# Designs tried in a protein design run: peptides against a protein of PDB entry 7PB4. Part 228

Target 1, 105 residues: chain A of PDB entry 7PB4
Amino acid sequence: KMLNIKEYKEKLLSTLGEFLEDHFPLPDRSVKKKKKNIQESSVNLITLHEMLEILINRLFDVPHDPYVKISDSFWPPYVELLLRNGIALRHPEDPTRIRLEAFHQ
Target 2, 218 residues: chain B of PDB entry 7PB4
Amino acid sequence: DALQMAVGYFEKGPIKASQNKDKTLEKHLKTVENVAWKNGLASEEIDILLNIALSGKFGNAVNTRILKCMIPATVISEDSVVKAVSWLCVGKCSGSTKVLFYRWLVAMFDFIDRKEQINLLYGFFFASLQDDALCPYVCHLLYLLTKKENVKPFRVRKLLDLQAKMGMQPHLQALLSLYKFFAPALISVSLPVRKKIYFKNSENLWKTALLAVKQRNR

## One batch from the design tools (peptide; made by RFdiffusion4, then SolubleMPNN)

Design b2_p18_6_s1 (from b2_p18_6, 9 letters changed)
Fold by OpenDDE base, seed 2:
Structure b2_p18_6_s1 (fold): chain B 105 residues (1-105), chain C 218 residues (1-218), chain A 18 residues (1-18)
Amino acid sequence: as target 1 above (105 residues)
Amino acid sequence: as target 2 above (218 residues)
Amino acid sequence: KKELEKLDLEFEILREAS
């Protein structure tokens, strides 16, 4: 069962990669570079694909603590999308941590 | 000008550690309010101020007042709306601010320059239907956004479950009727034929301002 | 539009497979 889940995850990620990049692009921070020193925290947002990959890898690497800390690289709408669709779950005691729900046995 | 100084204050914060921080804040807020209601704001000003209102940089009272004066001179940038939705997800704004934002979004919907990126946020808006305070306004927003391609079996199930929970709410019935129109095979439930679609009048807060905007852009 | 529908569908499939 676990092997089938892993294979399914890998297949899903591979299939989703191109689709997610095309259809869920990161918000273009291309607000006109007027040089105003707003420290736009140059935190590179990661793609939804990368976010899912991180969550999947954490589940497999650390199954007893499959939670990933939400970083500034996590685009909030992506986090909410995963949570609200039941793909991810927040840690009950630490709302800054999320795990992949779909594959949690 | 006074507006640029006011916007700059909200964007960059107070330049001087003035002992009268509250008086300065109020002065700048009134400046923004006066210009917004009289002439509307430029898309760039709305972009800045909308993000500030939702970022949690200021208190709820200030954020509420800023949102209430997000009145366009001409158009609102779609990018501003996308950024705003991002801030809503961060959770630094109050529930009342979220409600006000959705009311604003519905009221200002026609003044948003493009809808392509907003349509991509359909799933996010749909998930917000579970919030009882947001549900009426989100239904209205979804009614404006929904296309045939958005009508999926899982969304139909969620709407029917929501109806079972909260009853036959007019806003939910309006959205379900639209879903049934696009995908009649997915909705076996007989929906009452409503002659008029009824949503809460989210526009009421901006009715006079919206009329003025439409007159200026004719 | 088609892309979001596909993602939602994929998410649904993912949830059902779990």
Scores: peptide ipSAE 0.037, ipTM 0.805, DockQ to the pose 0.054; fails the geometry check
Fold by OpenDDE base, seed 1:
Structure b2_p18_6_s1 (fold): chain B 105 residues (1-105), chain C 218 residues (1-218), chain A 18 residues (1-18)
Amino acid sequence: as target 1 above (105 residues)
Amino acid sequence: as target 2 above (218 residues)
Amino acid sequence: KKELEKLDLEFEILREAS
């Protein structure tokens, strides 16, 4: 059963990730450069696929605390997208932490 | 022509280093506005300008003005709408721009050439119900898009949860009534029989323009 | 077109599984 769940999650992740990355690409560094804050250009943003992988891995590795802290590498629109679509859920007491919603017990 | 030059400016950016960038921008913006309100824009022009307005290439004031003049001469391409929704999720536009977009989308809904692709965006629109500022307009849009196959138990639960949180809002009630019409077994709650469905008048911003479009296409 | 439909279905499955 667990293997089937893992395979399903991986398949789902791949399908969702590819689609969402095509339609919701990361902003080009050039666009951020117009906002004078030089510091934002140094933040290495991760892909939506990578973000989902982190969430899935956390759920499997630490099922009793499946929450991931939102870092500066998490592009805010992606976080919002995951939350709004019910893929992720915010921690009830700490809005800086999110978990994968699917298959959470 | 002046319109092509204006569209080209927004698409490609300033070709010549104009000493007064703001004056040039304003000139081109006024050109687009004048043509749009007088004659409407071609579907190709709307495709270009709509994406520009939502991409965050320009400031909020400019984006708002562009979006307000997205008035079709004849039709709007559904592909333009799909691309626009993608830009909304990228989050480069302001909240006010998002609201304006949904108002525009509802107002221009009948002028969209096809609905097959936009219907496939149902889930994305439904997710936007959680945004309090968007909710009234998204409900109206969903009211226009909802088919029987879209009415699922989880969506019913979400709507009921929203109603519990926000109270009995007319726009939520309208959508729930439609859901109950398609799937009465999924909604056990008695809904008030409303003789008239009322949404916010999203069309008001374009009322005169829409009348003109309809007149030109008769 | 098919991709959007698939995505909607996947979201439904995820929501029902939660």
Scores: peptide ipSAE 0.037, ipTM 0.717, DockQ to the pose 0.102
Fold by OpenDDE base, seed 4:
Structure b2_p18_6_s1 (fold): chain B 105 residues (1-105), chain C 218 residues (1-218), chain A 18 residues (1-18)
Amino acid sequence: as target 1 above (105 residues)
Amino acid sequence: as target 2 above (218 residues)
Amino acid sequence: KKELEKLDLEFEILREAS
């Protein structure tokens, strides 16, 4: 059963990957390194696919506490997209934590 | 320079030691407003101040005033817009600020140096159509951004569903007409041939300033 | 089905599989 769930998860994520990249790509951070002082927010943003993977994995790995802490790698538009569409839900007591709503038993 | 001092104040925040924080803030805000309306702001100044206005660092009244004076001298960087959208999604700004931002974005659209990155945000803007307060302005923005590749069956369905819910709104009809132009097979509904597309006059707030910018750049 | 509907469907399928 667990193997089938993992395989299904991988297949789903793989299928979503292309769609998410096509319709919700990250902005091209090709900010040309003009050398000087702008503190390039050195934060590596993850793709929407990767965000969903993290959320799904958390749900499967820790079903009793399926919440993921929003990190600086989470692009705010992605977070808003997931929340607005009911794909994710904020923790009622900690707005910095979100869970995958679609999979919540 | 008074403008540099004002921008620096907003960027670094109020120095704790000022006994009259409100007077200092008002002074700097007036400086920014005066320069913006007379001469416009440099792209770098807009980059800084736009982010401040949307970050929730200051109160809604201050943020609104800053956003209203985001008038370019020449161009606005698309990077500033991308960052601004990010801040908008953090949810630290008011609903009225969000509306004002979209009005600003539509009004200043032609002054944005590049559109490639903004076009990548198409899906995010489209998702904002569900907000009744934003919908008229988002439709206008999407009308400016929409390419053939953006016209997908799922977006058509969402627009039609929205029309069913909200009625035949002029701004929604304008966007649907554009969608039909790009993909007539996806829209079976006969849209009235409107000779004039009418969006809410989002530009009215900046009409005089925009004319001045165009005159300076001729 | 709409892409978000596809996403929703995919999530529903995951929910049913879990």
Scores: peptide ipSAE 0.030, ipTM 0.828, DockQ to the pose 0.034; fails the geometry check
Fold by OpenDDE base, seed 5:
Structure b2_p18_6_s1 (fold): chain B 105 residues (1-105), chain C 218 residues (1-218), chain A 18 residues (1-18)
Amino acid sequence: as target 1 above (105 residues)
Amino acid sequence: as target 2 above (218 residues)
Amino acid sequence: KKELEKLDLEFEILREAS
């Protein structure tokens, strides 16, 4: 059962990667570079694919505490996208932590 | 020009050496306001100033005034809106600023050049329905954005739950009616046939300015 | 339209696989 889940995970992530890059790109950094808003910390935003990978890996690595802390590298719209589609769930006591809901069967 | 200097001031921040920071701030803010209401702002200027208003760089009073003068000369870049929504999620702006932003977004919706990326933020907007202060304006925004593909069983459930909690609000009824139109099988509840869809008039703040923009772009 | 539908579908698949 676990092996099948891992294989399925890899296949799913692979399939989603290209799709997510094409349809849900990060905000264009080039526009940010021209407009050096000093407050835009040099924080490298991660892709939605990378975010999902982090969430899935956390679920596998630490199943008893599958929550990931939302960092500045998490693009807020991505977080909301995952939450509202029921892919991720916020920690009931700590709204800065989210888990992958889809795999909590 | 005076506008470029003003935008530059907000972008780069106050130069430490200014003896009267407040007077300088007010001068630049008035410059932006005057140009915005008279002629509108270029898409690039809106891009800069909108992000500044939502980033928490300045106080709430300044942010509010900036948002109120985010009037386009021609169009608003979708990218500016996406960036703005990102800032809203970060939570560095006040609740009143968030409300004002959604009012602005609804009012300026037709002036946004593209909707593809905004449509991708549907889930984020839908999430904001849970905020009682935002709910009326978010419903209006969702009413403008909702396509058949957005009408999912889980969203229907959430709307019905929200209605159960908040009562039969006109803005919720409007959105539910649209959902029923797209997916009648998902909504078994008889919705009162409201002859008129009623949303709060978010445009009131910009009504005169919007009319002027439309006239200039004809 | 198609992009959102695809994403929703992918997310549904993700939820069902979970």
Scores: peptide ipSAE 0.036, ipTM 0.782, DockQ to the pose 0.057; fails the geometry check

Design b2_p18_6_s2 (from b2_p18_6, 10 letters changed)
Fold by OpenDDE base, seed 2:
Structure b2_p18_6_s2 (fold): chain B 105 residues (1-105), chain C 218 residues (1-218), chain A 18 residues (1-18)
Amino acid sequence: as target 1 above (105 residues)
Amino acid sequence: as target 2 above (218 residues)
Amino acid sequence: IKEIKKLELEMEILRFAS
């Protein structure tokens, strides 16, 4: 049963990767910002695939507390996409934490 | 410059704990409005003010007034639009602000300097079709953005499902007709041949301003 | 409505995963 879950996880992540990259890519921030000292928080945004991987891993590794803290690496449109579509849920007491919603079997 | 002081106020916040915070805010807001409607705003000013309007830093009334005066002198930076879409997803702005933003985006579409990064946001805009309040304006935006490469089977299914739910809305029919044009094999349903595509007139709020911008840039 | 959207996205994910 555990092997099947792990295989399912890997298959899910692999199949989602190409789709998510094609349809929900990160905006290329490479617009030549002229050097105005706006401390762009040099925080590298992660892909939607990586975000889902984090959420899935947390669900499997810590099922009793499957919540992930939203970091600066989480692109807000991705967070909203997951929440709006019911893929993720906010923690009822801490809006800075989200969990993967259990896929209906 | 009065405009620079006003923009600085919105960006950095009030310097002085003045007892007249509301009067100061109104003064600066009127300054921005006057310049925007008279001359338009520089791309840098729009970049700053647009983000402020969508960040939730100020109340809905202030944000609405700022958005209404996001009128370019020449061009709007694509980066400003990308950042704005990010703020829309943070959830600190009202539904009315989101609607106003999409109306603004459609109205100002031709003044955006580049479209390459905006085209990458196609999937996010498409996801917003499910919002009933946004749907008419998002359809119009998608009509402007859609390329052949964006027309995928899953999106066709979603549009047809949406049509089944909402009925034959003119804005949805316009988008479906464009999809059928790019990928006729994906849409087996006969769409009425519409001689004219009708979207809600999102430009009405800025009609006079847009005419002035076009005249200044000729 | 939220459940339908969840199902649609899950089905879409599943369709792509299949």
Scores: peptide ipSAE 0.029, ipTM 0.752, DockQ to the pose 0.031
Fold by OpenDDE base, seed 4:
Structure b2_p18_6_s2 (fold): chain B 105 residues (1-105), chain C 218 residues (1-218), chain A 18 residues (1-18)
Amino acid sequence: as target 1 above (105 residues)
Amino acid sequence: as target 2 above (218 residues)
Amino acid sequence: IKEIKKLELEMEILRFAS
């Protein structure tokens, strides 16, 4: 059963990758948050595919606490896209945490 | 320069020590408004002020006024637009501000220096069609952005579903007509040949300013 | 409505993935 779940997960992620890259690509220019201090911490934004991978992995690895903390690498449009479409949910008590909504098996 | 001081005020925030915070805010806002409507703003000034207007740093009234005076002297940077869309998704701005932004984006579309990055945001704009308040303006924006490569079966289905829900809206018909032009095989529905594509005049707010910008850049 | 949108997006993703 676990092997089938892992295989399904991998297949899902693989199939989603191309679609997400084609239709929801990252902008080429990293939104440099000009923090006042000189260290241009170029926050490396992750792809939507990577974001979903993180969320899916968390759901499978830690099903009792499937929430992921929103990091600076999470592009806000992606977060909004997932939340607006009901793919992800915010934690009721901590808006900085989101979980993948269970796929109706 | 008065404009530089005003922009700096909005960027750095109000200095705590001013007894008359509201008067100072109003003074700087009027300075920005006056320059924007008379001469337009530099791309760098628009970059700063647009982000401020959408970041939720100030109240809705102030943000609305700032956004209304985002008039370019010459060009708007596509990077500013990408950043702005990012702020819209953070949800710190009001619904009215979002509507105003899309109206602004449509009105100022020709003044954006490059469209490559904006075209990459096509999917995000398309997702906003579901918002009834945004739908007319998003349709107009998509009408300007749509390429053959964007016309996919799933998007056609979504547009048709939206039409079934909302009825035959002129803005939706305009977008569907463009989709049919690019991919006639995907749209079996006979669309009335409307001679005039009618979008809500989003440009009306900036009509005089846009004329002035075009005249200065000729 | 949220569930329908989720399903639609999931189906859309699945359809393109398929």
Scores: peptide ipSAE 0.028, ipTM 0.738, DockQ to the pose 0.033; fails the geometry check
Fold by OpenDDE base, seed 5:
Structure b2_p18_6_s2 (fold): chain B 105 residues (1-105), chain C 218 residues (1-218), chain A 18 residues (1-18)
Amino acid sequence: as target 1 above (105 residues)
Amino acid sequence: as target 2 above (218 residues)
Amino acid sequence: IKEIKKLELEMEILRFAS
């Protein structure tokens, strides 16, 4: 049973990766490298795939507290996308934490 | 100069606990407004002020006024737009500010220097179609952004579902017509041949200013 | 409506995943 869940998780993540990369890519911050002055916070944004992986892993690893703290690496449009579509939910008491909503099997 | 001081005030916040914070704020707002409507703002100034308007640093009234005067002297940086979209998603701005932003984005679309990064945001804009308040303006934006590669079966289905829910809205019909143009095989439904594409006139707020900008850049 | 949107996105994700 656990092996099947892990395999399913991996397959899901793999399949999602291509779709998310194609339709929801990160904007290239590379264009700003030429204009020196704006100290864009050196925070590396993670991909939507990576974000989902974190959320899925948290759900499986810590099912009693499946919430992930929103970090600076979380691109706000991704967070909004997940929340708006009901893929993720905010913690009722802490809006800085989100959880993956269970996929309808 | 007065503009630099005003921009600096909004960027860094009030340096001194001046007893008259509101008067100082109003003074700087008026300075920005006057310059923006008269001459337009530099791309760097728009970059700073646009982010401030959407960051939730100031109240809704102030943010609205700043956003209304985001008039370029020449161009708007696409990076500013990408950052702005990011701020919109943080949820610190009002719904009315979001609407105003999309109206602004449509109105200023031709003044954005590049579209490559904005095109990457296509999926996010498309997702915003579900917001009834944003839908008319997002349809207009998508109408401007849509390329053949963006027309996918799942998006067609979403648009048709949205039409079923909202009815045959002119802005939605315009977008569907464009989708049918790019991918006729994906849209089997006969769309009424509308002779005229109709979007809400988002540029009305900036019409005079935009004409002036176009004249200066000729 | 929220549930429908969730399902739609999940279904889309699943469709693209299949």
Scores: peptide ipSAE 0.031, ipTM 0.766, DockQ to the pose 0.033; fails the geometry check
Fold by OpenDDE base, seed 3:
Structure b2_p18_6_s2 (fold): chain B 105 residues (1-105), chain C 218 residues (1-218), chain A 18 residues (1-18)
Amino acid sequence: as target 1 above (105 residues)
Amino acid sequence: as target 2 above (218 residues)
Amino acid sequence: IKEIKKLELEMEILRFAS
């Protein structure tokens, strides 16, 4: 049973990678920030694939508390995409935490 | 100048000590509105004010008024649009503000300096087709953005499913016709030959301003 | 409706991956 879950997880992550990169890429922040001192938080945004990997790992590693705290590395459009399509759910009492919705077998 | 003071007020927020916060807010808002409609705003001013309007820093009424006066003097920065889309997804703006933003984006599309990063947001805009209030404007936006590379079998299926649900809407028909143009093999359904592509006139709110901008940039 | 959308997206992802 554990082997099947790990294999399913790996297969899911591998199949999602190319699709997500092609259809939901991050915008290139390569707009040369002229050095004006606006401390734009140099927070590196993670890919949608990496975001899903974090959510999936949390669900499997900590099933009793499968929620992940939204960090500054989470691009808001990705969060909205996951929530709107029912792939993720917000914590009922803490809107800064989200969990992966169980995949329908 | 008066415009710089007004923009600075919105950026920094109201100084606590002002007894007449509402009068000061109205004064600065009118200053921005007057300059925007008369001369247009610089790209830097639009960058600042657009983010403020969508960040939820002020109330819906103020945000709506700011967004309505996001009229460029010359160009809008693509980066400003990307940041704006990010703010829309944070969930601090109203549904009406989202609709207004997409109307604005369609109306101002030709004044955006570059489209490369906006084109990368294609999938996010396409996902918004499911929102009934946004659908007409998103179809128009997608009509402007769609390239051959965006026309995929799964998107065709989604559009056909949407048409089955909501009927043969003119805006949806226009987008489907464009999809058929790029990928005729993916659309087996005979689309009615419409002589004229019709979208809701999203430009109506800015018609006079857009004419003025075009005249100044000739 | 939410469940249908989730399933559709999952199925779509699976179909493209297969």
Scores: peptide ipSAE 0.029, ipTM 0.747, DockQ to the pose 0.031

